# Peptides against a protein of PDB entry 7PB4: the designs that were tried, part 10

Target 1, 105 residues: chain A of PDB entry 7PB4
Amino acid sequence: KMLNIKEYKEKLLSTLGEFLEDHFPLPDRSVKKKKKNIQESSVNLITLHEMLEILINRLFDVPHDPYVKISDSFWPPYVELLLRNGIALRHPEDPTRIRLEAFHQ
Target 2, 218 residues: chain B of PDB entry 7PB4
Amino acid sequence: DALQMAVGYFEKGPIKASQNKDKTLEKHLKTVENVAWKNGLASEEIDILLNIALSGKFGNAVNTRILKCMIPATVISEDSVVKAVSWLCVGKCSGSTKVLFYRWLVAMFDFIDRKEQINLLYGFFFASLQDDALCPYVCHLLYLLTKKENVKPFRVRKLLDLQAKMGMQPHLQALLSLYKFFAPALISVSLPVRKKIYFKNSENLWKTALLAVKQRNR

## One batch from the design tools (peptide)

Design b1_p9_2_s4 (made by RFdiffusion4, then SolubleMPNN; from b1_p9_2, 4 letters changed)
Fold by OpenDDE base, seed 2:
Structure b1_p9_2_s4 (fold): chain B 105 residues (1-105), chain C 218 residues (1-218), chain A 9 residues (1-9)
Amino acid sequence: as target 1 above (105 residues)
Amino acid sequence: as target 2 above (218 residues)
Amino acid sequence: DDLIKLHLL
């Protein structure tokens, strides 16, 4: 049973990977860091694929608390995309936490 | 200068110690409005103020006024637009601000310096078609952005499904007609031959300002 | 269904 879930997860992520890269790529933020002293922490944004992988992993690893904290690496358009399409849900008491919806039914 | 002080006020936020916060806010807002409508704003000023308007740092009334005066002197940086779309998705701005932003984006489209990164946002704009309040303006934006490469079978299905739900809306028909032009094999449905493409937002709030910008840059 | 939603993104 667990192996079949992992294989299904991998197949799902693999199938989605190409689609997500083609249709929802990260914009090239080649904003040349002009050396102004403000530590604009150049937070490396993760791909939508990586974001989904994190959400799926959390669901399987911690099914009783399947919520992931939204970090600065989570590009807001990706979070909105997942929420708007019902792929993810916000935690009812903590809007900074989201879970994968598709597997809670 | 007065404009730099005004922009700096919005960027840094209100200083706690001012007894007359509202008068100071109004003074700086009027300064920005006056310069924007007379001369336009520099790309750097638009970058700062556009992000502020969408960040939820100020109230909806202030954000709306800032966004209404995002008039370029010459160009708008594509990076400013990408950042703005990110802020839009954070959900700290009102629905009315979102609508106003898309109206602004359509109105200012020709003044954006580059389109390469905005074109990468195509999927996100397309996903926003399901929002009934945004749909007319998003269709207009997509009409401006759509290339042959963006016309995919799944997007055609989504547009047809949306048309089935919302009816034959002029803005949807305009976008579908463009899709059919690029990929006639994907759209078997006969679209009514409309002599004129009509978007409700063709008359924008910035018509006079945009004419002035075009005259200054000639 | 949800996979279809992901495919329909």
Scores: peptide ipSAE 0.051, ipTM 0.849, DockQ to the pose 0.049
Fold by OpenDDE base, seed 3:
Structure b1_p9_2_s4 (fold): chain B 105 residues (1-105), chain C 218 residues (1-218), chain A 9 residues (1-9)
Amino acid sequence: as target 1 above (105 residues)
Amino acid sequence: as target 2 above (218 residues)
Amino acid sequence: DDLIKLHLL
């Protein structure tokens, strides 16, 4: 049972990965290294695929608390995309936490 | 410089102790407005002020005024637009601010220095078509951005579904006509040959300012 | 379709 879930997850993520990369790529941060002290917080943004992987993993690993804290690595357009399309839900009491919506009820 | 002081005020925020916060705010707004409409703003000033207007740091009235004066002296940085789209998704700006932003983006499109990263945002703009308030302006933006590689079967279906829902809107027909041009096999529906693609020239709030910018950069 | 594929997921 667990192996089939992992394989299904991997196949799901793989099939989504190409679509998400093609249609929702990360903008290239033109890191123009000009020296001035604007602490552009060098927070590495994760891909939408990686974000979904985190959400899926959390749902399977911690089903009783399937919420993931939104970090600075979460690109706001991706968060909004997931929420707007009902793929993710915000925690009712903590808007900084999101979960994957269980489509399988 | 008065403009630098005004930009610095918006960037740093109001100093806690000023009894005359509103008067100081108004003074700096007027400074930005006056320079923007007379000379335009530098790309760096637009970068700072555009992000402030969309961040929710100030009230909707202030944000609206700032956004209305985002007039370039020469160019707008593509990076500023990418950051702005990110702020729109944080949900700290009003629906009216979002509409105004898309109107601004369409109006200022030719003054954006590059389009490569904006083209990567195509999917996000396309997802905003479902917002009835944004749809006319997003269609216009997509019409400007659409390349052959963006025309996919699922997007065609979404546009046709949207047309079925809201009727044959001129802005949707314009975008569908462009899609049919790039991928005629994906659109079997006979689109009326509209001779004039009328995106309603929503009276461009910036029409006079943009003419002045084009004259200065000739 | 493809967002539906995300929902069918």
Scores: peptide ipSAE 0.046, ipTM 0.843, DockQ to the pose 0.169
Fold by OpenDDE base, seed 5:
Structure b1_p9_2_s4 (fold): chain B 105 residues (1-105), chain C 218 residues (1-218), chain A 9 residues (1-9)
Amino acid sequence: as target 1 above (105 residues)
Amino acid sequence: as target 2 above (218 residues)
Amino acid sequence: DDLIKLHLL
């Protein structure tokens, strides 16, 4: 049973990888940092694939608290995309936490 | 410079010590408005003020006024637009501000210096079609952005489903007609040959200002 | 079906 879940997870992530990269790439931040000293926190944004992997892992590893805290590495358009499409849900009491929606079809 | 002081006020926020915070805010807002409508704003000023307007740092009335005066002197940086789209997704701005932003984005589209990064946002804009308030303006934006590579079977299905739900909307028909142009095999449905593409006039708010910008850059 | 929902993004 656990092996099948891991294999299913890997297959799901692999199948989505190319699609997510093609249709929802990160913006190229190669905009020449002109040296303006504004600490735009050079937070490394993660890919949508990596974000989904984190959410899936949390669901499997901690099924009783499947919520992930939104970090600065979470690009807001990705969070909105997941929420708007019903792929993720916000915690009812903590809007900084999201979980993968179990697609109980 | 009065404009630099005004921009700096919005960037740094109100200094606690000002007894007359509202009068100071109004003074700086009027300064930005006056310069923007007369001369336009530099790309750097737009970068700062656009992010402020969408970040939720100020109230909706102030944010709306700032966004309405995001008129370029010459160009808008695509990076400013990418950052702005990110702020829209944070959910700190009102629905009316989101609508105003998309109207602004369509109106100012030709003044954006580059389109490569904006084109990467295609999927995010497409996902916003389900918002009934945004849909007319998003269709117009997508009409400007759509390339052959963006026309996929799943997007065609989504547009047809949206048409089934909302009926034959002029803005949706315009986008579907473009999709059919790029990929006729994906759209078997006979679209009425509309001689005129009809979108809501998003630029009406900026019509006079845009004419002035075009005259200065000739 | 779930993949379809992700593909419908």
Scores: peptide ipSAE 0.055, ipTM 0.858, DockQ to the pose 0.049
Fold by OpenDDE base, seed 1:
Structure b1_p9_2_s4 (fold): chain B 105 residues (1-105), chain C 218 residues (1-218), chain A 9 residues (1-9)
Amino acid sequence: as target 1 above (105 residues)
Amino acid sequence: as target 2 above (218 residues)
Amino acid sequence: DDLIKLHLL
């Protein structure tokens, strides 16, 4: 059972990876390092694929609390995309937490 | 410079000590409005003020006024638009602000310095078609952005589903016609031959300002 | 299709 879930997860993520890269890539933050010392904290944004992997892993690892806290690495357009398409849900009491929606079997 | 002081006020926020916060805010807002409509704003000023307008730092009335005066002197940075789209997704701006932003984006489209990164946002704009308030303006934006590479079977299906839900909307028909032009094999449905493409006139708010910008940059 | 694949997942 656990092996089948891992394999399913990997197959799912692999199948989605190419699609997500093609259709929802991160914008190039090629901030030309012109020397203006504004420490814009270069928060490393994760890919949509990595975000989904985190959500899937949380659902499997902690099924009774499948919510992930939205970090600064979560690009807001990705969060909105997942929520708008019903792929993720916000926690009813904590809008900073999201879970993977149970995909209709 | 009065404009620099005004931009700095919005960027840093109100200094705690001002008893007359509202009068100070109004003064700076009027300064920005006057310069923007007369001369346009520098790309750096638009970058700062656009993010402020969408961040939810100020009230909806202030944000709306700021966004209405995002008129370029020359160009708008593509990076400012990418950042703005991110702010729209944070959910701190009103629905009316989102509509106004898309109207602004369509109206100012030709003044954006580059389109490469904006084109990468195609999927996000496309996902916004399901919002009934945004749909007319998003269709217009997508009409401006769409390349052959963006025309995919799943997007065709989504547009047809939207048409089934919303009916034969002029803006949706315009986008579907463009999709059929790029990929005729994906759209078997007969589209009415509309001689004229009709989008909601997004430029109406900025018509006079845009004419002035075009005259100044000639 | 592929967002649908995300929905069908």
Scores: peptide ipSAE 0.048, ipTM 0.844, DockQ to the pose 0.172; fails the geometry check

## One batch from the design tools (peptide)

Design b1_p10_1 (made by RFdiffusion4)
Fold by OpenDDE base, seed 4:
Structure b1_p10_1 (fold): chain B 105 residues (1-105), chain C 218 residues (1-218), chain A 10 residues (1-10)
Amino acid sequence: as target 1 above (105 residues)
Amino acid sequence: as target 2 above (218 residues)
Amino acid sequence: VLFQMVEELV
C-alpha cells in the first residue's frame, strides 16, 4: 500500500509539474535593483509543484498532524488556489497552517 | 512635499499615539485624494499605496478611499499589480475591496506599462470566475488578457459548466465568443450572435480622471 | 481523487 502511494505521488507530481509550470508559473520578479533600500525581503518563492510536494510529504511523514505552516516562501495566490479548489484545508484553529485534503480519502 | 508626507504616513504608519490620530489620517488621505484626482500619482506612489490598501493595515473605509484614488499620472507598474493580486489572496481585504480592485484593474488596464507578468496570472484570474461577485469583472479582465495560447480544453469546459450554472450571462458570453474566435474547434456549442459585447461599466468611477490622464499624456 | 481534483483544477 505505501509503495503504491509513493509511486502514485511521484506520478502525480510529475504529471502536475508540466501543467503547473505552464498554467501557474511564478511571476518573474523583475528585480530592477533600483537602489532604493526597499529591503524587498528576497524571500525565494517556491513553485506550486514544490508546495504540493511539501504538503504531500507532510501527510506521509506526520499523518497525525499533517499540517504545514505557511512560510514567506508560499506565494499567497498558490495558497488561495489550493484552498479554493479543495486541494488544501486551513487548520480550524490556526489559519497559518494548511493540510492536503485529497489524500485523506 | 505634502504628498510625500502623506504617503510616508501610510507607509510607516502613525508613529506616536497622537490624540488626533483620526484627524491626521483624514488630512493625509485628503492630500492623496486631491493630488490623485488633479494630477495623478507617480508609479512609485501607486506601488506603495496600492499595497497598503490591500494589506489590511487600515480599516475598510480607508482602504476603499485609497483604492479609489489609485489614478496614475502616466503609468502603473505591472509589478504593483502582481503584488496587489498577492495581497488579495491573503484574505485581509473585504469582498467589496476585491470587487473594487478588479474594477480598478479593468479601468486602468491601458495604463499598465507592460502585460507579460499579468498574462502569467491568467490562471489565477480564471480561477476567480467561480466567485459570483467577481465573475462579471473577471470576465472583462480575461477578455482583455486572453490570447490563443490561453484557450485550452479544460478552460472551455469550465466556462461551459459555469454557463450551465449561471445561465447565459452577457459577460460570460463575451468571453466564450472570444474563446470561439481563437479556438472554434473547442466550442461545438452555437453561441448567440451578439452584435454588442456588454460588460458592467467598471470605468464609471474613474471616467473623468482617465480622460484627464489621457489629455495630459498626449 | 487527487487526480480528479487536479483535473478539476485543470
Scores: peptide ipSAE 0.037, ipTM 0.820, DockQ to the pose 0.097; fails the geometry check
Fold by OpenDDE base, seed 5:
Structure b1_p10_1 (fold): chain B 105 residues (1-105), chain C 218 residues (1-218), chain A 10 residues (1-10)
Amino acid sequence: as target 1 above (105 residues)
Amino acid sequence: as target 2 above (218 residues)
Amino acid sequence: VLFQMVEELV
């Protein structure tokens, strides 16, 4: 049973990778803003694929607390996309934590 | 410059010591409003103020007033729009602010310097179609952004499902007609031949300002 | 369900 779930997870993630890259790419930050002093913290944004992988892994690794803390690497449009489509849910008491919903049904 | 002082006030936030915080805020708002409607704002000023309006740093009334005066002197930076979309997704702005932003984005679309990164946001805009308050304006935005490569079977299905739910809305029909133009094989249903595409353009808050901008840039 | 949800996202 566990092996089948891992294989299914890997197959799912692999199949989603190309699709997510094509339809929900990160904005290219390569617009060389001239070095004005806005410390836009050069936080490396993760891909939607990586975000989903983190959420899936947390669900499998810690099923009793499947919530992931939203970091600065989480692009807000991705978070909103997951929440809006019911793929993820916010923690009822901590809006900075989200879980994967799709696997709970 | 009075405008620079006003922008700096919004960027840095209220200086702790002023007893008359509201009067100072109102003074700076009026300064921004007056310059924006008279001359337009520089791209850098729009970049700063747009992010402030959407970040939730100030109250909804202030944010609404700032957003209403996001009138370019010449161009709007695409980067400002990308950042703005990110702020919308943080959820610190009101639903009315989101609607106003999409209205603004449609109104100012031609003044955005580049569209490459905005086109990459197509999927995010499309996902916003399910919001009944946003749907008319998102359809208009998507009508401006849609290319042949964006017309996919799954998006067609979603639009048809949305039409089944909401009925034959003029804005949705306009977008479906464009989709059928790019991919006629994906849309087997007969669409009514509408001679005119009707989006809610009648309520463009910036119509007079945009005419003035176009006259100054001639 | 996840595929449908992803297909719905996309």
Scores: peptide ipSAE 0.041, ipTM 0.823, DockQ to the pose 0.107; fails the geometry check
Fold by OpenDDE base, seed 3:
Structure b1_p10_1 (fold): chain B 105 residues (1-105), chain C 218 residues (1-218), chain A 10 residues (1-10)
Amino acid sequence: as target 1 above (105 residues)
Amino acid sequence: as target 2 above (218 residues)
Amino acid sequence: VLFQMVEELV
């Protein structure tokens, strides 16, 4: 059972990686606005692939609390994409936490 | 400047101690509206105010009024649009605000300085086609954005499925016709040769303002 | 199911 889940995870992540990179890339934030100290929080956004990997790993490692806290590295369009397509679910009491849904069916 | 004070009010928020919060808000909102419709707004002012309108910082009525006056003097920064799409996904704005944003984005499309980063958002816009309220405007936006590299078999299938569900909508047919132009082998269905592509006239809200912007930039 | 959901996202 565990080996099949790991293999499934790896196949899923590998197949998704190329697709997600091609169709849902991160925007290049490198617009060097020269001047003013708008503290654009220099938080590096993670890829959608990395986000899914975090969610899958959390479900695998901590199945009794499979929720991941949404960090500043989570690009809002990615979070919305996962939620709208039923890939992720928000915690009912804490909207800042999400879990992977598809592995519980 | 009155405009700078108004923008600064929306950016910093109301000072807690003001007894007449609503009167002050209305004064600043009218200032922004008056300048935007007469002269347009600078790219920096659009950047600030567009994010405010979509962030959920103010009520829906205020956000709607701000978004309606997002009229450029010259150009809109692509970065402002990317940030705006991010705010739309946070879910703090109403469905009506989302519709208004897509209408605005289509209407103002030619005034956006660059399209490279907006083109990277193609997949996110395409995912919004499933929203019946957004679908007509998203089809128009996708019609403006679609390149040959965006035309994939799975997107063709999704558009055909949407057409099967919603019927032969003019906006879906327009987008499918463009897809067939780029990738004729992916679309076996005979599309009616429409001589004219018709989208909902999203620009009607800004028609007079857009004419003025085009005249200032000539 | 996840693969199908992702393929449907795709």
Scores: peptide ipSAE 0.037, ipTM 0.819, DockQ to the pose 0.098; fails the geometry check
Fold by OpenDDE base, seed 2:
Parts: C-alpha cells; structure tokens; sequence
Structure b1_p10_1 (fold): chain B 105 residues (1-105), chain C 218 residues (1-218), chain A 10 residues (1-10)
C-alpha cells in the first residue's frame, strides 16, 4: 500500500511538473545587483512543483502533523494558488503553516 | 525635495516619537497625490509606493489613496507589477484594494514598459477569475494579455463552467470571443455576435491623468 | 482527490 502511494505520488508529480512549469513559471527576477550593501539575501524561490513535493512528503512523513512552515522560498502567488483551489489549507492557529488538503478526505 | 521626503516617510515608516503622526502622514500623502496628478510619478517612486500600498503596512484608507495616485510620469516598471501581484497574494490587503489594483493595472497597461514577465503571470490572473468581485476586471486584463499560446482546452472549459455558473456576462463573453478567435476549434458554442465588447471602464478614475500622460509623452 | 484537484488546477 505505501509503495503504491509513493509510486502514485511520483507519477503525479512527474505529470504535473511539465504542466506547472508551462502554466505557472517563476518570473525571471532581474537580479539587478544594485550594489547597495544591504545583504538582501537573494532568497531562492522554489518552483510550484517543489512546493507540492514538500507538502506531499510532509503528509507522508508526518501524517499526524502534516503542516509545512511557509518559508521565504515560497512564492506568495503559489501559496495563494494552492489555498484558493483547496489543494492546501492554513493551520487554524498558525497562518504561517499549510498542509495538503486533498488527502484528508 | 518634498516628494522624496514623502516617499521616504512611507518607505521607512513613521518615527515612533511623533505625537502628530496623523498630520505628518496626511501631509506626505497630499504631497504624493499632488505630484502624481500634476506631473506623474517616476518608475522608482511607483515601485516603492505600489508595494507599500499592497503590503498592509498602512490602513486601507491610506493604501487606497496611494494606489489611486500611482500615475506614471512616463512608464511603469514591469518588475513593480510582478512584485505587486506577489503582495496581493500575501493577503494583507482588502478585497477592495485588490479590485482597485486590477482596475489600475488595466488602466495603466499601456504604460508598462515590458510585458514578458506579466505574460508569465497569465495563469495566476486566470485563477483569479473565480473571485466574483475580481472577475470583470480580470477578464479585461486577460483580454489584453491573451495570446494564442494561452488558449488551452482546460482554460476554455473553466470559462464555460464559469459562464454556466454566473450566466452570460459581457466580460466573460468578450474573453470567450477572443479565445474563439485564436482557437475556433476549441469553442463549439455559438457566441452571440456582440458588435461592441463591453468592459467596465476601469480607466474612469484616471481618465484625465492618462490623457495628460499621453500628451506629455508625445 | 489530489488528482482531481490538480486536474481542476490543470
């Protein structure tokens, strides 16, 4: 059963990867290296595919606490997309944590 | 200058110790409004102020006033729009601010310097069609952005489903007509031949200012 | 359900 779920997960993620890349790509951050000394940590944004993979992995690894903390690598439009479409839910007490919804039904 | 001081105030925030915070805020806001409506704002000033208006740093009344005066002197940077869309998704702005932003984006569309990165946001704008308050303005934006490559079977299905739910809305029909123009094989439904595409006039708030910008840049 | 939700996104 667990192996079939992992294989299903991998197949799902692989089929989604191309679609998500084509239709929901990250915008090219013009790294205008303005030399201002502010260590603006160039927060590397992850893809929507990587975000979904993190959420799915958390659900499998820690099913009793399937919440992922929203990091600075989470592009806000992706978070909103997942929440708006019911793919993810915010933690009721901590809006900085989200979980995958679709597997709890 | 007075404008740089005003922009700097909004960027850095109010100094904690001032008893007259509201008077200082109003003074700087009026400075921005006066310059924006008379001369327009530089792209850098719009970049700063637009993000502030959407970040939730200030109250809704202040954010609304800032957003209403996001009038370019020449151009708006595409990067400012991409950042603004990110702020909209953080959820710290009101629904009315989101509507106003899409109205602004449609009204100012021709003044955006480039469209390449905005075109990459097509899917995110399309996902916002399900919001009943945003739908009319998002349809207008999508009407301006849509290319042949954006017209996919799944998007056609979503538009038809939305039309089934909301009825035959003029803004949905306008977008569907454009989709049918690019991909006639995907839309078997006979769309009523409306001679006039009707969108809500998003530009009405800025009509006079936009005319002045167009005259200055000729 | 995930597949359906993703298919609704897709």
Amino acid sequence: as target 1 above (105 residues)
Amino acid sequence: as target 2 above (218 residues)
Amino acid sequence: VLFQMVEELV
Scores: peptide ipSAE 0.038, ipTM 0.818, DockQ to the pose 0.101; fails the geometry check

